# Peptides against a protein of PDB entry 5D63, part 224

Target 1, 292 residues: chain A of PDB entry 5D63
Amino acid sequence: SLRRGIYHIENAGVPSAIDLKDGSSSDGTPIVGWQFTPDTINWHQLWLAEPIPNVADTFTLCNLFSGTYMDLYNGSSEAGTAVNGWQGTAFTTNPHQLWTIKKSSDGTSYKIQNYGSKTFVDLVNGDSSDGAKIAGWTGTWDEGNPHQKWYFNRMSVSSAEAQAAIARNPHIHGTYRGYILDGEYLVLPNATFTQIWKDSGLPGSKWREQIYDCDDFAIAMKAAVGKWGADSWKANGFAIFCGVMLGVNKAGDAAHAYNFTLTKDHADIVFFEPQNGGYLNDIGYDSYMAFY

## One batch from the design tools (peptide; made by RFdiffusion4, then SolubleMPNN)

Design b2_p29_5_s3 (from b2_p29_5, 12 letters changed)
Fold by OpenDDE base, seed 4:
Structure b2_p29_5_s3 (fold): chain B 292 residues (1-292), chain A 29 residues (1-29)
Amino acid sequence: as target 1 above (292 residues)
Amino acid sequence: MTVFTGVSEEEALAAYAEAKAALLAQIAA
């Protein structure tokens, strides 16, 4: 079953993603096929899938950028019915915004069925052009039509997954205490993470004994990421991943505060030094405390 | 390894400060 999370949703037939046109929050904004760049944010193409309690395999899909929801116009079962962004809530009872998402017959892609109309999200004619129509269309779960098959590339991690990644890292002290602050985290590409760091002013900040040292840098970075998240996305119910760690060196005669994020595959953590913007697999310290 | 959930940012920061202080005290001793 599909997990709660943020997804980049890509057509199984052509290199096109489900895109909310211009990221607009206006009701009735077209959802269209659009090209994407791998390993980037793809701003208008991220969707938070929220599972509906007690309704099997059924979700709302909130556009991360606009905060609006995928909506089948008038819930119509007519082939070619527009799929648009529309205001809504994560746990709505409006069948126009409820989507049953299950594996297709190929076992790797998903089909997206409107709960009410029982039609499927369809990239019309498999058109790979930017702005190509996405519509509700008749279909069945067992059909192999790639116009109605979608890969769900997960762009977020749960707190449990983050915890697991930390637990696998060799640079964790035996006394480690972790504090989980949120439930779901968008994991940023390093390029985006670095840009936030640059924009924070930290590259120009001076280390000063006690008054602005390692902990200040690490907290400032986390604050910058938090602010970036708040300023960049209109959807709620997720955070941006940026951890803070406290560590001690092997000799036990030095302590440090630093940041960390997750690797591209979400399986491991990588340390980030906010004093110089470096990414390291070994920062020279074993973490005894983290919060994220 | 101990993991805590449902912690406020304030509580996390307090724990951070305490942990750092404790470690620094050990180093200074």
Scores: peptide ipSAE 0.044, ipTM 0.461, DockQ to the pose 0.946; fails the geometry check
Fold by OpenDDE base, seed 5:
Structure b2_p29_5_s3 (fold): chain B 292 residues (1-292), chain A 29 residues (1-29)
Amino acid sequence: as target 1 above (292 residues)
Amino acid sequence: MTVFTGVSEEEALAAYAEAKAALLAQIAA
């Protein structure tokens, strides 16, 4: 079963992703196939899948950038019916915006079926060009047609998954207390995380005893990430991952405040020093407290 | 290891301040 989360949705046949054209919030904006760059944010190509309670394997798909939802035009069952962005809500009863998402016959990719029409999201003719048509099309769950098969690359973690990653790290103190602030987190590529750090002004900030020291740097970084999230995305119901930790050294005579994020595979954490922008597997401190 | 879920950012920041103060007191003693 597909988990709630943010996904980059890639065609199984060609290197094309489901893209909301120009990231526009206008009703009727075309959803199209578009090229993507691995290990980047791919702005118009991120979708929040929200599971519908008590309806098996059924979701709404909210475009992260526009805040609009994947919509089958007029709910038509005709092959070639346009799939567009349209205003909506996460738990709508409108069958035009309800999608049953289950594994395809290959056991790795998914098919996306409209709940009402029972047609499938189709990259028409498997066209790999930018702006290629995506439409509702007739099909079956067991059909092997790659035009209707999609890889769901998960770009987010739940609070539980983040907690598990922290728990696996060897630099967590026995007295550790963690505070989980949100339910779902978009995990940024390091390049994006670093760019936010650069834009925050922290690289030019001067360390000053008490008035602007390690905790101020760490909190300023988290605030910068939060603001970046609010300014960048129109969808709600998720946060941007950026943790703050307090740690003590092995000797017990020094304390430090720093940040952390998740590794690419979401299995581990990596420490981030906001005073110099460095990523470290060992920052020299064991965390006794975190919030994220 | 203690985990708190659903706390506000305000509460988290308050806890942070308290934890830091406590630790600083320990290392200064």
Scores: peptide ipSAE 0.014, ipTM 0.429, DockQ to the pose 0.937
Fold by OpenDDE base, seed 3:
Structure b2_p29_5_s3 (fold): chain B 292 residues (1-292), chain A 29 residues (1-29)
Amino acid sequence: as target 1 above (292 residues)
Amino acid sequence: MTVFTGVSEEEALAAYAEAKAALLAQIAA
């Protein structure tokens, strides 16, 4: 079963992703096929899948950027019916915005069926061009038509997954305590994470004993990421991953505050030094406390 | 890298736990 999370949804047949045109929040904004760049944020192409309680394999899909929802126009079962962004809520009862999402016959991709109409999200004619029509179309779960098959590339982690990644890291102190602040986290590419760091002014900040030292840098980075998230996305119900750690060195005579994020595969953490913008697998400290 | 020596590990953890508890109490009120 598909888990709650943020997904980049890519066609199984051509290098095209489900895109909310211009990221517009206007009702009726077309959802279209569009090119994407791997390992980038792909702003208009991120979707929060929220599972509907007590309805098997059924979700709303909220565009992360616009805060609007994937909507089958008038809930029509006619082939070629437009799929658009439309205002909604995560736990709506409107069948125009309810999508049953299950594995396709290939066992890797998914099909997206409208709950009401029973038609499927279709990249019309498998058109790989930017702006290609995405529509509701007749189909079956077992068909191999790549026009209706989608890879759900997970771009977020749950708090439990983050906790597990931390637990696997060798640079954790025996007294470690972790504090989870949110439930689901968008994991940023390092390039985006670094850009937030640059834009925060931290590269120009001066270390000063006690008054602005390691903890101030680390907290300022987390605050910058939080603000970036608030300013960048209209959807709710998720956070941007940026952890803070307090650590002690091997000798036990020095402590440090630093940040961390997750690796691309979400299986491990990587440390980030907010004083110089460096990413490290070993920052020279073992964490006794984290919050994220 | 900078060095922090102002608070012990145990004291830091205790302070954080206390602050968290206080915050949760405020939210629940």
Scores: peptide ipSAE 0.011, ipTM 0.400, DockQ to the pose 0.044; fails the geometry check
Fold by OpenDDE base, seed 2:
Structure b2_p29_5_s3 (fold): chain B 292 residues (1-292), chain A 29 residues (1-29)
Amino acid sequence: as target 1 above (292 residues)
Amino acid sequence: MTVFTGVSEEEALAAYAEAKAALLAQIAA
């Protein structure tokens, strides 16, 4: 079954993603097909899938940017019914905003069926142009039509996945204590992470003994990412991944504070030095404490 | 290795399931 998380939803037939037009929060904003750039944020094209308790394979889909929900207009079963952004809640009982999401017959892509109408989210005519219509359309679960098949590219990690990535890393001290602050994390591309670092003012900050040293840099980066998240997205129920670590060197006679994020495949962590903006697989320290 | 979990998705989902059970029963039937 589909896991709770943030997804970039891509058509199986053409290089088009499900896009909330202009990221608008207005009720009735069209959801359309739009081009995307791999390994970027794709701002209007991220969706938080929230599973409905006690209803098998059924979710709401919240647009991260607008905070509005995927909505089948009037719940109509007519082919060509508009799919729009509309105000809602994560655990609504409104069948216009409830979507059954299961694997298609190919075992890789998903189909998205409206719970009430039993119609499917369809990229009309497989149109790859920006602004192409996405609508409810008749179909069946076993059909191979790529207009109704979607890849769910996961852009987030659960706290458990982050924990597992840390546990696999060779630079973790035997006395390690980890503190998980949130349940689901949007993982940023390094380019975005670096841009937040640049915009924070940290590149111009001066190291000063005790008064502004490694821990101050690491905490300032964490705070900058948190603020960036709050200022960038209207949806709730997720965080932006940015960790803080305290580490000790191999000799056990020096300590350092630094940041870390996740690799592209979400399987490993990479260390980030907030004093110079560098990414390292080995920062020269083993972590005895982290919070993220 | 010791891990402290503040808020997890599993805990949140469990709480929501309990609080909204009556409302969701109508669509689960």
Scores: peptide ipSAE 0.010, ipTM 0.361, DockQ to the pose 0.192

Design b2_p29_6_s1 (from b2_p29_6, 19 letters changed)
Fold by OpenDDE base, seed 1:
Structure b2_p29_6_s1 (fold): chain B 292 residues (1-292), chain A 29 residues (1-29)
Amino acid sequence: as target 1 above (292 residues)
Amino acid sequence: DEAARREAEIARLRALFEEAKREYEALTA
């Protein structure tokens, strides 16, 4: 079963992703195939999948950028019916915006079936061109047509997954306490994380004893990421991953506050020093406290 | 309503912060 999360959805046949055209929040904005760049934020191509309670394998798909939802136009079962962005809510009863998502016959890709019409999200003719039509189309779950098969690349982690990643890290103190602030986190590429750091003004900030020292830097970074999230995305129900840690050195005579994020595979954490923008596997401290 | 949900979340966060603060103070005493 597909987990709640943020996904980059890529066609199984061609290097094209499901894209909300121009990221527009207008009702009826076309959802189209579009090229993407691996290991980057593909702004118009991120979708929050929210599972519908008591409806097996069924989700709404909210575009992260626009805050609008994947919508089958008029819920029509006709092949070629447009799939658009449209205003909605995460737990809507509108079958135009309800999508049953299950594994395809190949066991790796997914098919996306409209709950009402029972048609499937289809990259028409497998067209790899930017702006290619995505439409509802007749099909079956066992069909091998790559036009209707999609890879769901998970771009987020749950708080539980983040917790597990932290627990696997060797630089965690025995007295560690984690404080979870949100439920689902978009994990940023390091390049984006660094850019937020640069834009925050922290590179030019001066360390001053107590008044602006390690904890202030770490909190300022988290605040900057939070603001970036608020300013960048219209969807709700998720956060941007940026942790704060308090740690003690092995000698026990020094403490430090720093940040951390997740690795690309989401299996591990990497430490971030907000005073210099460095990423480290070992920051020289063992964490006894984390906020994320 | 939405306002109530926001207030509940704020209360949750305040509680977490106070807990963390107490833990920190205990560790640094």
Scores: peptide ipSAE 0.018, ipTM 0.446, DockQ to the pose 0.154
Fold by OpenDDE base, seed 3:
Structure b2_p29_6_s1 (fold): chain B 292 residues (1-292), chain A 29 residues (1-29)
Amino acid sequence: as target 1 above (292 residues)
Amino acid sequence: DEAARREAEIARLRALFEEAKREYEALTA
């Protein structure tokens, strides 16, 4: 079954993603097909899928940017019914905002069925143009129509997945202890991570003994990412991934504080030096403490 | 030994962090 997480949802037939128009929080804002750019944040096209307890394969879909929810207008079963953003809650009982999401017949894509109407989220006519209509439409689970098939590209990791990525990294000290701060993390592209670093002022910060040294740089980076998250997204229930590590060198006579993030495939970590903005597979230290 | 000392310090710092976090959350609630 689909896991709780943040997804970029792409049509199986054409290169269009499910987009909340202008990222608006207004009730009734159209959800439309829109082009996307791989390996970018795609601001209006990220959806937090929250599973409904005791209702199999059923979720709310919260737009990360607007904080509003995917909503079938009036819950109508009529083909062509608008799908919009609308205010809601993660565990609503409103069937207009409940979506059963299961694998399609091809075993790779998903179909998105409204819980109440039993109609499916449909890219009308498979239109690849920006602003193309997305609507509820009659369908079946076994139908092969690509208008109703969607790839769910996971853009986040659970704390457990992050923990696993750390655990298999070779630069972990035998005394390592990790501290998990959140449950689900949006993983940023390096370009975005770097931009946050630049905007934080850290590139112009001066290393000073004790008063502003490696730990201050690392914590400042994490704080900057946290603030960026709070300022950028209206949805709740997730964090932005940015870890802090304390490490010791092989000789055991030097320590360092640094950051880390996850690789594109979310399977590994990469180290980030907040003093110069560099990404490294080996920062020269083995971590004995991390929090993320 | 060194490992034990490090572990103790980590525990100490973690406790301080959690305390600070609670205080922050209380102020921003």
Scores: peptide ipSAE 0.011, ipTM 0.387, DockQ to the pose 0.036
Fold by OpenDDE base, seed 4:
Structure b2_p29_6_s1 (fold): chain B 292 residues (1-292), chain A 29 residues (1-29)
Amino acid sequence: as target 1 above (292 residues)
Amino acid sequence: DEAARREAEIARLRALFEEAKREYEALTA
């Protein structure tokens, strides 16, 4: 079954993603097909899938940018019914905003069925143009029509997944303690992570003994990412991944504070030095503490 | 005691982080 998380949802037939037009929070804002750039933040194309308790394979889909929800207009079962952004809540009972999401017959893509109408989210005519209509349309789970098949590319990790990634890393001290602050984390591309670092002013910050040294840099980066998250997204229920670590060197006679993020495949962590903006697979320390 | 020093450092960093986080949250509220 589909896990709770933030997804970029891409059509199986053409290079288009499910896009909330202009990222608008207005009720009735069209959801459309739109081009995307891989390995970037596609601002209007990220959706938080929240599973509904006790309703198998059923979710709300919250647009990360607008904070509004995918909504089948009037819950109509008529083919061509508009799919829009609309105000809502994560655990709504409104069937207009409840979506059953299961694997298609190809075993890789998903189909998105409205819980009430039993129609499917359809990229009308498989139109690859920006602004192409997305609508509810008749269909079945076993049909192979790519207009109704979607890849769900997960852009986030759970705290458990992050914990597992850390545990697999060879630069973790035997006395390691992890402190988990949130439940779900949007994982940023390095380019975005670096840009936040640049915009924070940290590149111009001066190292000063104890008064502004490694721990201050690491915490400042964490704070900058947090602020960026708060300023960038209207949806709630997730955080932006940026960890802080304390590590000790192999000799056990030196310590350092630094950041870390996850690799693209979310399987590993990579260390980030906030004093110079560098990414390293080996920062020269084994972590005995992390919070993220 | 190394363990005690580490715990103190952890506590300090956590406190600093929470302070900074609260500040930013207040600004964006």
Scores: peptide ipSAE 0.024, ipTM 0.400, DockQ to the pose 0.119
Fold by OpenDDE base, seed 2:
Structure b2_p29_6_s1 (fold): chain B 292 residues (1-292), chain A 29 residues (1-29)
Amino acid sequence: as target 1 above (292 residues)
Amino acid sequence: DEAARREAEIARLRALFEEAKREYEALTA
């Protein structure tokens, strides 16, 4: 079954993603097909899928940017019914905002069925144009129509997945302790991560013994990422991934504080030096502590 | 001794981060 998480939802037939138009929080804002750029933050095209307890394969879909929810207008089963953003809650009982999401017959893509109407989210006519209509449409689970098939590209990791990535890294000390602060993390592209670093003022910060040294840089970076998240997204229930580590060198006579994030495939971690903005596979220290 | 030092540092950094996190979140509430 589909895991709780943040997804970029792409049509199986054309290079179009499910987009909340202008990222508007207004009730009735159209959800449309729109082009996207791989390996970037597609601001209006990220959706938090929250599974409904005790209802199999059923979710709400919260737009990360607007904080509003995917909504089938009036819950109508009529083909061509508008799909819009609308105010809601993660665990609503409103069937207009409940979506059953399961694998299509091809075993790779998903279909998105409205819980109440039993119609499917449809990119009308497979139109790849920006602003193309997305609507509820009649269909069946076994049909092969790509207008109703969607790839769910996971843009987040659970704390457990992050923990597993850390555990696979060779630069972890035998005394390592990890402290998990949140449950689900949006993983940023390095370009975005770097931009946050630049905007934080850290590139212009001066290292000073104890008063502003490695731990201050590392914490400042994490704080900057946290604030960026708070300022950028209206949805709740997730965090932005940015870790802090304390490490010791091989000789055991030096310690360092630094950051880390996840690689593009989410399988590994990469170290980030907040004093110079560098990404490293080996920062020269083995971590005995991390919090993220 | 070294373990104790590490635990103390962990506690310090965790507390500091939590404080910073709350402050930043409060600014955007």
Scores: peptide ipSAE 0.021, ipTM 0.387, DockQ to the pose 0.119

Design b2_p29_6_s2 (from b2_p29_6, 18 letters changed)
Fold by OpenDDE base, seed 2:
Structure b2_p29_6_s2 (fold): chain B 292 residues (1-292), chain A 29 residues (1-29)
Amino acid sequence: as target 1 above (292 residues)
Amino acid sequence: AEDEALEAEIKRIREMIEEARRRYAAETA
């Protein structure tokens, strides 16, 4: 079954993603096919899938940027019915905004069926052009038509997944304790993470003993990422991944505070030094505490 | 309101860091 999370949703037939046009929060904003760039944020193309309690394989899809929801216009079962962004809530009972999402017959892609109409989200004619129509269309679960098959690329991790990634890292002290602050985290590309660091002013900040040292840099980076998240996205129910660690060196005579994020595959962590913007697999310390 | 929430979270984290430091010191002593 599809897990709660943030997804980039790509067509199985052509390199097109489900895009909320212009990221607009207006009711009736078209959802369209649009090109995307791998390893980037793709601002209007991220969707939070929230599972509906006690309704198998059924979700709302909230656009991260606009905070609006995928909506089948009037819940119509007619082929070619518009799919739009519309105001809603994560646990709505409105069948226009409820989507059953299950594996297609190929076992890798998903189909997205409207709960009420039983029609499927369709990239009309498999059109790869920007702004191509996405509509409700008749279909079945077992059909192989790539117009109705979608790859759900996970762009977030749960707190449990983050915890597992940390546990696999060799630079964790035996006294380690993690403090989990949120449940679901959007994982940023390093380029975006670095840009937030640059925009925070930290590159120009001066290290000063105790008054503005390693812990201040690490906290400032986390705060900058948090603020960036709040300013960038209208959807709720997720955070931006940026951890803080306290570590001790092997000799036990030096301590450091630093940041960390997840690798591209979300399987491992990478350390980030907020004093210089460097990414390291080994920062020279073993963490006895993390906040994320 | 957003800024206030962020400030509150920063304060919380700082307090937790201090607690963690004390815990570490006690466990490694």
Scores: peptide ipSAE 0.055, ipTM 0.602, DockQ to the pose 0.836
Fold by OpenDDE base, seed 1:
Structure b2_p29_6_s2 (fold): chain B 292 residues (1-292), chain A 29 residues (1-29)
Amino acid sequence: as target 1 above (292 residues)
Amino acid sequence: AEDEALEAEIKRIREMIEEARRRYAAETA
């Protein structure tokens, strides 16, 4: 079954993603097919899937950018019914905004069925052009029509997944203790992470004993990422991944505070030095504490 | 406000760091 998380949703037939047009928060904003750039944020194309308690395989889909929800217009079962962004809540009872998401017959893609109408999210005619219509359309779970098949590329990790990634890293001290602050984390591309670092002013900050040393840099980076998240996204119920670690060197005579993020495959962590903006697989310290 | 929430989080983080440092010192003494 599909896990709670943030997804980039791509058509199985053509290189188009489910896009909220212009990222608008207005009710009735069209959801359309649009091109995407691999390994980028794709701002208007990220969707938080929230599972509905006690309703198997059923979710709301919140656009991360707009904070609005995928909505089948009037809940109509007519083929060609518009799918739009509309205000809502994560645990709504409105069947216009409830989507049953299960594997298609190919075992790799998903189909997205409206809970009420039983129609499927359809890239009309498989049109690969920007702005192509996405609509509710008649279908079945077992048919092979790629217009109604979607790959769900996970762009986030749960706290448990992050914890597992940390546990696999060789640079963890035997006294390690992790502190989890949130439940779900959007994982940023390094380019975006670096840009946030640059925009924070940290590249121009000077190390000063005690008053502005390693912990201040690391905390400032986390704060900058937090602010960036708050300023960039209207959806709630997730955080931006940016960890802080306290570590000790092998000799045990030096300590450091630094950041970390996840690798692209979400299986490992990479260390980030906020004093110089460097990414390292080995920062020269073993972490005895992390919070993220 | 979002800024207030961020400041509260920063406060929590500082407290956690202090706790962690104390714990590490105790465990490695």
Scores: peptide ipSAE 0.033, ipTM 0.530, DockQ to the pose 0.763
Fold by OpenDDE base, seed 5:
Structure b2_p29_6_s2 (fold): chain B 292 residues (1-292), chain A 29 residues (1-29)
Amino acid sequence: as target 1 above (292 residues)
Amino acid sequence: AEDEALEAEIKRIREMIEEARRRYAAETA
């Protein structure tokens, strides 16, 4: 079963992703096929999948940028019915915005079926051009048509997954205690993480003993990421991943505060030094506390 | 509202840091 999370949804046949045109929050904004750049944010192409309680394999899909939901126009079962962004709620009963998402016959891609109409989200004619029509179309679960098959690339982690990644890291002190602040986290590419760091002014910040030292840098970075998240996305129910750690060196005579994020595969953490913007697999400290 | 929420979170974080430092000191003494 598909997990709750943020996904980049890519067509199985052509290099096109499900895109909310111009990221507009207006009701009736077209959802279209659009090219994407791997390992980037792809702003208008991120979707929060929220599972509906007690309805098997059924979700709402909220566009992260606009805060609107994937909507089959009038819930029509006619082939070629527009799929648009529309205002909604995560746990709506409106069948126009309820999507059954299950594995296709190939066992890797998914099909997206409207709960009410039983039609499928279709990249019309498999058109790879920017702005290509996405529509509801007749189909079956077993059909191999790539126009209706989608890869769900997970762009977020749950708090449990983040916790597991931390637990696997060798630079965790025996006295470690973690504090989880949110339930679901968008994981940023390092390039985006670094850009937020640059834009925060931290590269030019002056280190001052106690009044503005390592903990202040680490907190300022987390605050900058939080602010960036709030300013960038209209959807709710997720956070941007940026952790803070307190660590002690092997000798036990020095302490440090620093940041951390997740690796590209979400399996491990990487340390980030907010005083210089460096990424390190070993920052020279073992963490006895983290919050994220 | 956004800034207020962020400031409140920062306050909570600072309190957590202080607690963690106290705990570490106690456990490693």
Scores: peptide ipSAE 0.030, ipTM 0.520, DockQ to the pose 0.829
Fold by OpenDDE base, seed 3:
Structure b2_p29_6_s2 (fold): chain B 292 residues (1-292), chain A 29 residues (1-29)
Amino acid sequence: as target 1 above (292 residues)
Amino acid sequence: AEDEALEAEIKRIREMIEEARRRYAAETA
C-alpha cells in the first residue's frame, strides 16, 4: 500500500512527470506531462498523497506548490476528460478528487484510478512533450499500457523514518534524546539546502562568544529552512527537513551545536556545519539531543 | 496569532534544550 508522503510522479513509458501547469492555484489549471531534472526540487511536480481513512488505497493528491488538488473534471467517465488542479481539502468526500492508487501488473509502477469514474490517469498517447495532455481514460488494473503506469518516487520521510536514520548513525551519544516536531518531512537536495543557507546571511555572520555562537548558527539555519518552506509552498501538512543537534566530543570536554539532513536515499543522516556550510559524515561530536 | 504560536514553540524548544542539558549532566555525573 502507498504510504502518506510527498511524491514525484513519473510516467513509466517516457521521461515525463505529472506537472501542474505554471504551479497555478486557479481552479481548472491543467495537469500536464512535463520534463523533469533528476535530483532537483521540480517545483510544480510534487504531490502530497493523503490517505482517506477507512477507504482502501484511496488518496487525495495535493500539489505542494499550489496547494490545490488533482481533480477529474466533472468526474466524467469519458475517455479524454481533463485532469486539473482544483481547490479542495485533504479529506474531501468529492469523488472528483479521490484517487485509488495501487500497484500495476508490473509490480513496480502504480496506476491512479478516479474513485468515482473508475477511469485512470493517462498520459495521452504517451506524449513526452512538455504540456502533453493528462486525462482520465478507460482502462483496467491488469493492463500493461505504460500511458497509465506511474512511478511514485518518494521525496519525503516520516518522523519514524528520520528517527531510524538517526538511530543507525555511529555519532550518537548514549544519552541521546530526540524531539520530533512534525510528522512528514520534505527532504531537500544538498544544493537547495546550501542555497537556503547562503540566502539566510549565515555565511557572513560572525561567531561571538555566547551572544552568537554555535547554537545560534544552528537555530538560525533551522529557522531559515522553516521560513523558506513557508514562503515556497502553499500546501500544508508537512515540514522541510532540517535538524538541530547538540553534541559532545569523545573526550567529553567540548560541546557543539550543528545541523543535519538526510542522504539522498533517506537511509542515513549527514551533518551540516552552519558556520561554514560544510557537509560531513563525521563532525567530531556525538549527539545527546536532536530536534527536527 | 501566528507570532504567538511561534513564540510558544521557541519557548518549548528552549525548555527541551535545558532538559537535555540537565539530563546529560545527571547521567554523566
Scores: peptide ipSAE 0.037, ipTM 0.541, DockQ to the pose 0.662

